# Peptides against a protein of PDB entry 5VVV, part 230

Target 1, 276 residues: chain A of PDB entry 5VVV
Amino acid sequence: FLCGVVEGFYGRPWVMEQRKELFRRLQKWELNTYLYAPKDDYKHRMFWREMYSVEEAEQLMTLISAAREYEIEFIYAISPGLDITFSNPKEVSTLKRKLDQVSQFGCRSFALLFDDIDHNMCAADKEVFSSFAHAQVSITNEIYQYLGEPETFLFCPTEYCGTFCYPNVSQSPYLRTVGEKLLPGIEVLWTGPKVVSKEIPVESIEEVSKIIKRAPVIWDNIHANDYDQKRLFLGPYKGRSTELIPRLKGVLTNPNCEFEANYVAIHTLATWYKSN
Target 2, 276 residues: chain A of PDB entry 5VVV as posed
Amino acid sequence: FLCGVVEGFYGRPWVMEQRKELFRRLQKWELNTYLYAPKDDYKHRMFWREMYSVEEAEQLMTLISAAREYEIEFIYAISPGLDITFSNPKEVSTLKRKLDQVSQFGCRSFALLFDNIDHNMCAADKEVFSSFAHAQVSITNEIYQYLGEPETFLFCPTEYCGTFCYPNVSQSPYLRTVGEKLLPGIEVLWTGPKVVSKEIPVESIEEVSKIIKRAPVIWDNIHANDYDQKRLFLGPYKGRSTELIPRLKGVLTNPNCEFEANYVAIHTLATWYKSN

## One batch from the design tools (peptide; made by RFdiffusion4, then SolubleMPNN)

Design b2_p29_7_s4 (from b2_p29_7, 10 letters changed)
Fold by OpenDDE base, seed 2:
Structure b2_p29_7_s4 (fold): chain B 276 residues (1-276), chain A 29 residues (1-29)
Amino acid sequence: as target 1 above (276 residues)
Amino acid sequence: RKELLEKIKELLKGDEKEAAKEIVKLLEE
């Protein structure tokens, strides 16, 4: 069971010292996972093709080493979906090279994220793939296999919550393709009924699990505040029954952008997780 | 917002259990 934090918000990423402090807290609270997915990290999303500099590499190596020191699984995410051409072998090779670089930093767990992108394929991809889901699954499977089928590999669908599913969760051709074609060793991220889900009913998890043919990892935006910078969500982790735990592969909270605001949020997630 | 964050930071410099209690109180205000 993956339980911890995804740094997945828009806005200023956490600094390395904050991330190290996070790892210490996660270990102390018996959480086990950190997903590196800061939307405004240039080389994570907008400039995903760009290799890390020597200086950036040193920082990431230090960060990954710190995660290992605290027995926290460091998952490196990349979000190529803004402008990748899925059918272009050069794009696939560029993605491979980027992940090879990160693997050299000591990273062993990875994620491909296709959240917050347009649902349309380019003309070249339409000639090769039957659907957007087929394109995403193809590259994801290829990368997963290329990396030697790492123990932890995550996929974030474009339809990552109920409100984004067309026509709905149970009848989504996109999610059906993901469920049927995504290799079984790849985990699927899910956010619940909404982008910000006040509640995640058990029935909603059963519904999505059926179509994706696996228990999801929750990307939980309950404490996310990047959409409203005037607010801080300082309350406890709530609106999730502990009955979800046996039906999930994990829960990763995407909390407030302000690192210090997350103490209660993460601590109460840990309490929730340990209550099973 | 800034003031609240600074208060939380100061609380977290102390005992973590006590800090958690005081943070909850601070958030209820």
Scores: peptide ipSAE 0.208, ipTM 0.811, DockQ to the pose 0.020; fails the geometry check
Fold by OpenDDE base, seed 1:
Structure b2_p29_7_s4 (fold): chain B 276 residues (1-276), chain A 29 residues (1-29)
Amino acid sequence: as target 1 above (276 residues)
Amino acid sequence: RKELLEKIKELLKGDEKEAAKEIVKLLEE
C-alpha cells in the first residue's frame, strides 16, 4: 500500500530542504511514499525532453539519497503529454534517455502522467493509433518494459476522475482501453468522482476498479489549494471511509502549495491509514 | 493567511508533538 505525499500542484515547487524535512515527517508517521510531480518544474512537464544539468543532477541525487535514508520510496514522474508525438521513435527514445538519466541518480520508481492535456492526437498519431488511450498505453507499456518492469510504476490517465470520463466512468472507451491494454504491473492514479473530491464513496472506487481492472492509487486533492490562492486547507483528512483502504493500492495526498500548512493534513492521513 | 503561516512556521521549530497540539488549537480559533 503506497501512502504519502505527491508534490503535484501548480505554483512554486518546494525547495530541497523542505522535501528532506517532509521525508523525515513521513518516516516518523510511518508513511512510505513521495511522488515527485511539480507541474511548474520545467524539465518535468514543459521541457520534458531536456536533460538535467550537472547542478540539477547533483540536487536530485541528493534528494533521492535522502528519501532512501528515511526509507521513503521516491517516485519520479514525467509529464510528456503536452507536445509528445507518440508515433515518433525519436520522441520515445528521448523519453527513454531522460528516464535513464534519472535511473542513474538512483531512482527505481517512475510515473508517466497524462493529466491536464487535450484529448486530441496530432495527425501523425491518428494514422498509427486507434485512439488517444491506445497511444498513451503503447508508450507507457514500452517505457515500463524498457526500464525492466520496476516494482512501482504509475500511470495517470487523461480521464483521471469521474467528471472527466466520457460518457461516464463505467462506459468510458478511454478507461476501457487502459484497463484492457495497460500491463497489469502498472498502477493507475485516480482523484475520485471529481478533481477535488470532498467525498470518495466506496461504490465509486468499485466502479472505476472494474473498468481499469485493478485497484487505483488515489491522487488526493482534498488539501490542494493551487486553484485558489486565497484558501489554505488546514483541516484534517476527511470524507474517506477506512473501508477504502483494502480497495486501494494507495493514497498520495497533493496538499497545499505552502509547505508549512500541511502538518495536520499529512498527520491525519497517517492516522487514517493506521486505523484500518 | 501570511500571519497564520508564520505562526505555524514558528511552532514547527519546536517539539513536534507540542507543535501539533498548538497548530490544532490555532486552527480551531
Scores: peptide ipSAE 0.032, ipTM 0.599, DockQ to the pose 0.020; fails the geometry check
Fold by OpenDDE base, seed 5:
Structure b2_p29_7_s4 (fold): chain B 276 residues (1-276), chain A 29 residues (1-29)
Amino acid sequence: as target 1 above (276 residues)
Amino acid sequence: RKELLEKIKELLKGDEKEAAKEIVKLLEE
């Protein structure tokens, strides 16, 4: 069971010292996972093709080493979906080289994210793939196998919540393709019925689990505030029955952008997790 | 908001159990 934090918000990423402090807190609270996915890290998303510099490499190596020191699984995410051509072998090779570099930093867990992108393929990809889901699954499977089938590999679908599913969760052709074609060792991220789910009913998890043919990992935006800079979500982790725990592969909270605001949120997530 | 965050930050420099109690109180005010 993956339980911890995803740094997955828009806005200023956390600094290395904040991330190290997070790892210390996660260990202390018996949480086990950190997903690196800051939207405004240029080399994570907008410039995903660019290799890390020597200086950036040193920072990431230090961060990964710190996660290991605190027994926190460091998952490196990349979001190539803004402008990748899935059918272009050069693009696939570029993605492989980028993840090879991160592997050299000591990273062993990875994620491919296709959230917050247009649900359309370019003309070249339409000639090769029957759907956007087929394109995404193809590259995800290829990368997963290329990396030697890491123990932890995550996929974030473009339809990552109930409201983004067309026509709905149980009948989504996109999620059906993901469920049927995504290799079984790859986990699927999900935010619940909504992008920001006030509540995540057990029935909603059963519904999505059926179509994706696996228990999801919750990317939980309950405390996310990047969409409203005037708000701080300082309350406890709530609106999730403990009955969800045996039905999930994990829960990763995507909390407030302001690092200091997240103490109660993360601590109460830990309490929730240990209450089962 | 900024003042609250600064107070939380200062509390977290101390004993974590005490900080947690004080943060909860601060949020209830």
Scores: peptide ipSAE 0.036, ipTM 0.646, DockQ to the pose 0.020; fails the geometry check
Fold by OpenDDE base, seed 3:
Order: structure tokens, then sequence, then C-alpha cells
Structure b2_p29_7_s4 (fold): chain B 276 residues (1-276), chain A 29 residues (1-29)
């Protein structure tokens, strides 16, 4: 069970010292996972093709080493979906090289994120792939296999919540393709019925699990505040029955941009997790 | 918001259990 934090918000990323402090807190609270997915890391999303500089490499190596020291699984995410051409072997090779670099930093867990992108494929991809889901699954499977089928590999679908599913969760051709064709060792991220789910009913998890043919990892935006800079979500982790735990592969909270605001949120997530 | 965050930061410099209690109180205001 993956339980911890995803740094997945828009806005100023946490500094390395905050991330190290996070790892210490996670270990202390018996949480086990950190997903590196800061939307405003240029080399994570907008410039995903660009290799890390020597200085950035040193920082990431230090961060990954710190995660290991605290027995926290460091998952490196990349979001190539803004401008990748799925059918172009050069793009696939570029993605492989980027993940090879991160592997050299000591990272062993990875995620491919296709959240917050256009549903339309380019003309070249439409000639090769029958749907957007087929394109995404193809590259994800290829990368997963290329990396030697790491123990932890995550996929974030473009339809990552109930409200984004067309026509709905149980009948989504996109999610059906993901469920049927995504390799079984790859986990699927899900935010619940909504992008920000006040509640995640058990029935909603059973529904999505059926179509994706696996228990999802919750990317939980309950404390996310990047969409409303006027708000701080300082409350406890709520609106999730403990009955979800046996039906999930994990829960990763995507909390407030302000690092210090997350103490109660993360601590109460840990309490929730241990209460099962 | 800034004042609240600074107060939270200051509380977190102390005992973590006590800080947690005081943070919860602060957030209920």
Amino acid sequence: as target 1 above (276 residues)
Amino acid sequence: RKELLEKIKELLKGDEKEAAKEIVKLLEE
C-alpha cells in the first residue's frame, strides 16, 4: 500500500530542505511514499525533453538519497503529454534517455502522467493509434518494460476522475482501453469522483476498479490549494472511509503549496491509514 | 494567511506533539 504525499501542485515547488523534512515526517508517521510531480518544474512537464543540469542532478541525487535514508519510496513523475508525439520513435527515445538519467540518480520508481492535457492527438498519432488511450498505453507499457518493469510504476490517466470520464466511469472507452491494455504491473492514479473530491465513496472506487481492472492509487486533492490561492486547507484528512483501504493500492495526498500548512493533513492521513 | 503560516512555522520549531495541538487550535479560530 502506497501512502504518503504527491508534490503535484501548480506553483512554487518545495525546496530540497522541505522535501527532506517531509521524508522525516513521513517516516515518523509510518508513511512510505513521495511522488515527485511538481507541475512548475520545467523539466518535469513543459520541457520534459531537457536533461537535468549537473547542479540539478546533484540536487535530485541528494534528494533521492535522503528519501532512501528515511525509507521513503521516491517516485519520479514525468508529464510529457503537453507536446509529445506518441508515434515518433525519437520522442520515445528522448523520454527513455530522460528516465535513464533519473535512474542514474538512484531512482527506481517512476510515473507517467497524462493529466491536464488536450484529449486530441496530432495527425501523425491518429494515423498510428486508434485512440488517445491506445497511444498513452503504448508508450507507458514500452517505458515500463524498458525500465525493467520496476516494482512501482504509476500511470495518471487523462480521465483521472469521475467528472472527466466520458460518458461516465463505467462506460468510458478511454478507461476501458487503459484497463484492458495497460500492463498489470502499472498502477493507475485516480482523484475520486471529482478533481477535488470532498468524499470518495466505496462504490465509486469499486466502479473505477472494475473498468481499469485494478485497485487505483488515490491522488488526493482534498488539501490542494493551487487552484485557489486565497485558501488554505488546514483541516484533517476526511471524507474517506477506512473501508477504502483494502480497495486501494495507495493514497498520496497532494496538499497545500505552503509546506508548513500540511502538518495536520499528512498526520491525519497517517492516522487514517493506521486505523484499518 | 501569512501571519497564520508564520505562527504555524513557529509552533513547529517546538515539541511536535504540542505543536500539533496548538496548530489544530489555531486552525479552529
Scores: peptide ipSAE 0.154, ipTM 0.781, DockQ to the pose 0.020; fails the geometry check

Design b2_p29_8_s1 (from b2_p29_8, 17 letters changed)
Fold by OpenDDE base, seed 3:
Structure b2_p29_8_s1 (fold): chain B 276 residues (1-276), chain A 29 residues (1-29)
Amino acid sequence: as target 1 above (276 residues)
Amino acid sequence: MEEEKKRLELYKKAKEKYKKIAREEVEKW
């Protein structure tokens, strides 16, 4: 069970010292996972093709080493979906080289994120792939296999919540393709019925699990505030029954952008997880 | 320059779409 934090917000990424402090807190609270997915990290999303500089590499190596020291699984995410051409072997090779670099930093767990992108394929991809889901699954499976089938590999669908599913969760051709064609060792990220789910009913998890043919990892935006900087979510982790725990592969909270505001968010997630 | 501008526009559009949806969802809480 993956339980911890995703740094998955829009806005200023946390500094390395904050991330190390996070790992210490995660360990102390018996949480086990950090997903590196800061949307404003240029080399994560907009410039996903660009290799890390020597200085950035040193920082990431240090961060990954710190995660290991605190027994926290460091998952490196990349979001190529803004402008990748899935059918272009050069793009696939570029993605491979980027993940090879991160593997050299000592990273062993990875995520491919296709969140917050348009559902449209380019003309070249439409000639090769039957659907957008087929294109995403193809590259995801290829990368997963290329990396030697790492123990933890995550996929974030473009339809990552109930409200993004067309026509709905249980009938989504996109999620059906993901469920049928995504290799079984790849985990699927999900935010619940909504992007920011007040509640995640058990029935909603059973519904999505059926179509994706696996228990999801919750990317939980309950404490996210990147959409409204005037708000801080200081309340407890709530609206998630502990009955979800046996039905999930994990829960990763995407908390407030303000690192210092997240004590209650993360601590109450830990309490929730231990209450099973 | 044009490709970078296009990527920046795509990023901004996606970010603003997300922010709008998330705000509207939380306002209904």
Scores: peptide ipSAE 0.741, ipTM 0.959, DockQ to the pose 0.894
Fold by OpenDDE base, seed 2:
Structure b2_p29_8_s1 (fold): chain B 276 residues (1-276), chain A 29 residues (1-29)
Amino acid sequence: as target 1 above (276 residues)
Amino acid sequence: MEEEKKRLELYKKAKEKYKKIAREEVEKW
């Protein structure tokens, strides 16, 4: 069971010292996972093709080493979906080289994120793939196999919550293709019924699990505030029954942008997780 | 430069769409 934090917000990424402090807190609270997915890290999303500099490499190596020191699984995410041409072997090779670099930093767990992108394929991809889901699954399976089938590999769908499913969760052709074609060793990220889910009912997890043919990892936006700088979510982790735990592969909270605001959010997630 | 500008526009559009939906959902809490 993956339980911890995803740094998955829009806005200023946490500094390395904040991330190290996070790992210390995660260990202390018996949480085990950190997903590196800061949307405003240029080399994560907008400039996903660009290799890390020597200086950036040293920082990431240090961060990955710190996660290991605290027995926290460091999952490196990349979000190529803004402008990748899935059918272009050069693009696939560029993605492989980027993940090879991160693997050299000592990273062993990875994620491909297709959140917050347009559903439209380019003309070249339409000639090769039957749908957007087929294109995403193809590259995800290829990268997963290329990396030697790492123990932890995550996929974030473009339809990552009920709000984005067409026509709905149980009838989504996109999620059906993901469920049928994504290799079984790849985990699927899910945010619940909504982008920011007040509640995640058990029935909603059963519904999505059926179509994706696996228990999801929750990317939980309950404490996310990157959409409204006037709000801080200082309340406890709530609206999730502990009956979800046996039906999930994990829970990763995407908390407030302000690192200092997240004590209650993360601590109460840990209490929730240990209450089962 | 043109490809970079296009990527920045795609990023901004996606970010604003997310933010709008998230705000609208939380306002119904």
Scores: peptide ipSAE 0.742, ipTM 0.960, DockQ to the pose 0.891
Fold by OpenDDE base, seed 4:
Structure b2_p29_8_s1 (fold): chain B 276 residues (1-276), chain A 29 residues (1-29)
Amino acid sequence: as target 1 above (276 residues)
Amino acid sequence: MEEEKKRLELYKKAKEKYKKIAREEVEKW
């Protein structure tokens, strides 16, 4: 069971010292996972093709080493979906080289994120792939196999919540393709019925699990505030029954952008997880 | 420069779409 934090918000990424402090807190609270997915990290999303500089590499190596020191699984995410051409072998090779570089930093766990992108393929991809889901699954499976089938590999669908599914979760051709064609060793990220789910009913997890043919990892936006700078979520982790735990592969909270605001959010997630 | 501008525009558009949806969802809480 993956339990911890995803740094998955828009806005200023946490500094390396905050991330190291997070690892100390995660270990202390018996949480086990950090997903590196800061949307405003240039080389994570907008400039996903660009290799890390020497200085950036040193920082990431240090961060990955710190995660290991605190027994936290460091999952490196990349979000190529803004402008990748899935059918272009050069794009696939560029993605491989980027993940090879991160593997050299000592990273062993990875994620491909296709969140917050247009559901449309370019003309070249439409000639090769039957659907957007087929294109995403193809590259994801290829990358997963290329990396030697790492123990933890995550996929974030473009339809990452109930409200993004067309026509709905159980009938989504996109999620059906993901469920049927995504290799079984790849985990699927999900935010619940909504982008920011007040509640995640058990029935909603059973529904999505059926179509994706696996238990999801919850990317939980309950404490996310990157969408509204006037809001700060200081309340406990709630609206998730502990009956979800045996039905999930994990829970990763995407909390407030303000690092110091997240004590209650993360601590109460840990309490929730231990209550099973 | 044109490709970078295009990427930035795509990023901004996606970010604002997300933010709008998330705000509208939380307003119903």
Scores: peptide ipSAE 0.748, ipTM 0.960, DockQ to the pose 0.896
Fold by OpenDDE base, seed 5:
Structure b2_p29_8_s1 (fold): chain B 276 residues (1-276), chain A 29 residues (1-29)
Amino acid sequence: as target 1 above (276 residues)
Amino acid sequence: MEEEKKRLELYKKAKEKYKKIAREEVEKW
């Protein structure tokens, strides 16, 4: 069971010292996972093709080593979906080289994120792939196998919540393709019925699990505030029955942008996780 | 430069779409 934090917000990423402090807190609270997915990190999303500089490499190596010191699984995410051409072998090779570089930093766990992109393929991809889901699954499976089938590999679908599914969760051709064709060792990220789910009913997890043919990892936006900087979510982790725990592969909270605001959010997630 | 500008526009559009949806969802809480 993956339990911890995803740094997955829009806005200024946390500094390295905040991330190290996070790992210390996660260990203290017996949480086990950090997902590196800061949307405003240029080489994560907008400039996903660009290799890390020597200085950036040293920082990431130090961060990955710190995660290991605190027994926290460091998952490196990349979001190529803004402008990747899936059918272009050069794009696939560029993605492979980028993940090879991160693997050389000592990273062993990875994620491919296709969140917050248009549900459209370019003309070249339409000639090769029967659907957008087929293109995403193809590259994800290829990358997963290329990396030697790492123990933890995550996929974030473009339809990552109930409200994004067309026509709905149980009938989505996109999620059906993901469920049928995504290799079984790859985990699927999900935010619940909504992007920011007040509640995640058990029945909603049973529905999505059936179509994706696996238990999801929750990317939980309950404490996210990147959409409204005038709000801070200081309340406890709530609206999730402990009956979800045996039906999930994990829960990763995407909390407030303000690092120091997240004590209650993360601590109460840990209490929730241990209560089952 | 033109490709970079296009990527920045795609990023901004996606970010604003997400923010709008998330705000509207939380306002219904």
Scores: peptide ipSAE 0.746, ipTM 0.960, DockQ to the pose 0.898

Design b2_p29_8_s2 (from b2_p29_8, 15 letters changed)
Fold by OpenDDE base, seed 3:
Structure b2_p29_8_s2 (fold): chain B 276 residues (1-276), chain A 29 residues (1-29)
Amino acid sequence: as target 1 above (276 residues)
Amino acid sequence: MEEEKKRLEKYEKSKEEYFKKAREDVEEF
């Protein structure tokens, strides 16, 4: 069970010292996972093709080593979906080289994220793939296999919540393709019924699990505040029954951008997780 | 320059769409 934090917000990423402090807190609270997915890390999303510099590499190596020291699984995410051409072997090879670099930093767990992108394929991809889901699954499976089938590999669908599913969760052709074609060792990220879900009913998890043919990992935006800088969510982790725990592969909270605001968010997630 | 501008525009659009949806979702809180 993956339980911890995703740094998945828009805005200024946390500094390395904050991330190390996070790992210490996670360990102390018996949480086990950090997903590196900051939207404003240029080499994560907008410039996903670009290799890390020597200085950036040193920082990431140090960060990954710190995660290991605190027994926190460091998952490196990349979001190529803004402008990748799925059918282009050069794009696939570029993605491979980027993940090879991160593997050399000592990273062993990875995520491919297709959140917050246009649902339309380019003309070249439409000639090769029957749907956007087929294109995403194809590259995800290829990368997963190329990396030697890592123990932890995550996929974030473009339809990552109930309100993004067309026509709905149980009938989504996109999620059906993901469920049917995504290799079984790849986990699927999900935010619940909504982008920011007030509640995540058990039935909603059973519904999505059926179509994706696996228990999801919750990317939980309950404490996210990147969308409203006037909001700080200082309340407890709530609206999630502990009955979800046996029905999930994990829960990763995407908390407030303000690192110091997250004590209650993360601590109450830990309490929730340990209450099962 | 033009490709970078297009990527920035896509990023900003995606960000604002997420922000809009997230704001709508938290109005129910």
Scores: peptide ipSAE 0.724, ipTM 0.957, DockQ to the pose 0.938
Fold by OpenDDE base, seed 4:
Structure b2_p29_8_s2 (fold): chain B 276 residues (1-276), chain A 29 residues (1-29)
Amino acid sequence: as target 1 above (276 residues)
Amino acid sequence: MEEEKKRLEKYEKSKEEYFKKAREDVEEF
């Protein structure tokens, strides 16, 4: 069971010292996972093709080493979906080289994210792939196999919540393709019925699990505030029954952008997880 | 420059679409 934090918000990423402090807190609270997915890290999303500089590499190596020191699984995410051409072997090779570089930093767990992108393929991809889901699954499976089938590999669908599913969760052709074609060793990220889910009912997890043919990892936006800088979510982790735990592969909270605001959010997630 | 501009425009559009949805979702809280 993956339990911890995803740094998955828009806005200024946490500094390396905050991330190291997070690992100390996670270990202390018996949480086990950090997903590196800061949307405003240029080389994570907008400039996903660009290799890390020597200085950036040193920082990431230090961060990955710190995660290991605190027994936190460091999952490196990349979000190529803004402008990748899935059918272009050069793009696939560029993605492989980027993940090879991160593997050299000592990273062993990875995520490929297709959240917050246009649902339309380019013309070249439409000639090769039957759907956007087929294109995403193809590259995800290829990358997963290329990396030697790492123990932890996550996929974030473009339809990552109930409200993004067309026509709905149980009838989504996109999620059906993901469920049927995504290799079984790849985990699927999900935010619940909504982008920010007040509650995540058990029935909603049973529904999505059926179509994706696996238990999801919750990317939980309950404490996210990147969308409203006037709000801080200082309340406890709530609206998630502990009956979800046996039905999930994990829970990763995407908390407030303000690092120091997250004590209650993360601590109460840990309490929730231990109550099983 | 044109490709970078297009990437930035896509990024900002996708960000604002997420922000809109997230704001709509928390109005039900």
Scores: peptide ipSAE 0.729, ipTM 0.958, DockQ to the pose 0.922
Fold by OpenDDE base, seed 2:
Structure b2_p29_8_s2 (fold): chain B 276 residues (1-276), chain A 29 residues (1-29)
Amino acid sequence: as target 1 above (276 residues)
Amino acid sequence: MEEEKKRLEKYEKSKEEYFKKAREDVEEF
């Protein structure tokens, strides 16, 4: 069971010292996972093709080493979906080289994220793939196999919550393709009924699990505040029954952008997780 | 330059679409 934090917000990423402090807190609270997915880290999303500099490499190596020291699984995410051409072998090779570099930093767990992107394929991809889901699954499976089938590999769908599913969760052709074609060793991220879900009912997890043919990892935006700089979510982790735990592969909270605001959010997630 | 501009526009659009949905969802709390 993956339980911890995804740094998955828009806005200024956390500094390395905050991330190390996070790992210390996670270990202390018996949480086990950190997903590196800061949307405004340029080489994660906008400039996903660009290799890390020597200085950036040293920072990431240090960060990955710190996660290991605190027994936290460091999952490196990349979000190529803004402008990748899935059918272009050069794009696939560029993605491979980027993940090879991160593997050299000592990273062993990875994620491919297709959240917050246009659903339209380019003309070249439409000639090769029957749907956007087929294109995403193809590259995800190829990358997963290329990396030697790492123990932890995550996929974030473009339809990552109930309100993004067309026509709905149980009838989504996109999620059906993901469920049928995504290799079984790849985990699927899910956010719940909404982008920010007040509640995640057990029945909603059973519904999505059926179509994706696996228990999801929750990317939980309950404490996210990147969409409203006037909001700080200082309340407890709530609206998630502990009956979800045996039906999930994990829970990763995407918390407030303000690092110091997250004590209650993360601590109460840990209490929730240990209550099962 | 043109590719970077288009990429930035896509990023900003996607960000705003997420922000809009997240704000709408929180108003129901």
Scores: peptide ipSAE 0.727, ipTM 0.959, DockQ to the pose 0.922
Fold by OpenDDE base, seed 5:
Structure b2_p29_8_s2 (fold): chain B 276 residues (1-276), chain A 29 residues (1-29)
Amino acid sequence: as target 1 above (276 residues)
Amino acid sequence: MEEEKKRLEKYEKSKEEYFKKAREDVEEF
């Protein structure tokens, strides 16, 4: 069971010292996972093709080493979906080289994220792939196999919550393609019924699990505030029955941008996790 | 430069679409 934090917000990323302090807190609270997915890391999303500099590499190596020291699984995410051409072998090779670089930093766990992108394929991809889901699954499977089938590999669908599913969760052709064609060793990220889910009912997890043919990992936006910097979400982790735990592969909270505001959010997630 | 501009425009558009949805979801709390 993956339990911890995703740094998955828009806005200024946490500094390396905050991330190290996070790992110390995660270990202390018996949490085990950190997903590196800061939207405003340019080399994560907008400039996903660009290799890390020597200085950036040293920082990431130090961060990955710190995660290991605190027994925290460091998952590196990349979000190529803004402008990747899935059918172009040069794009696939560029993605492989980027993940090879991160593998050299000592990273062993990875994620491909296709959240917050346009559903339209380019003309070249339409000639090769039957749908956007087919294109995403194809590259995800290829990358997963290329990396030697790492123990932890995550996929974030473009339809990552109930409200993004067309026509709905159980009838989504996109999620059906993901469920049928995504390799079984790849985990699927999900935010619940909504982008920010007040509640995540057990029945909603049973529904999505059926179509994706696996238990999801929750990317939980309950404490996210990137969309409203005038608000801080200081309340406890709530609206999630502990009956979800045996039905999930994990829970990763995407908390407030303000690192210091997240004590209650993360601590109460840990209490929730240990209460089952 | 033009490709970078188009990429930035896509990023900003997707960010604002997410922000809109997240705000809508929190209004139902």
Scores: peptide ipSAE 0.725, ipTM 0.957, DockQ to the pose 0.932

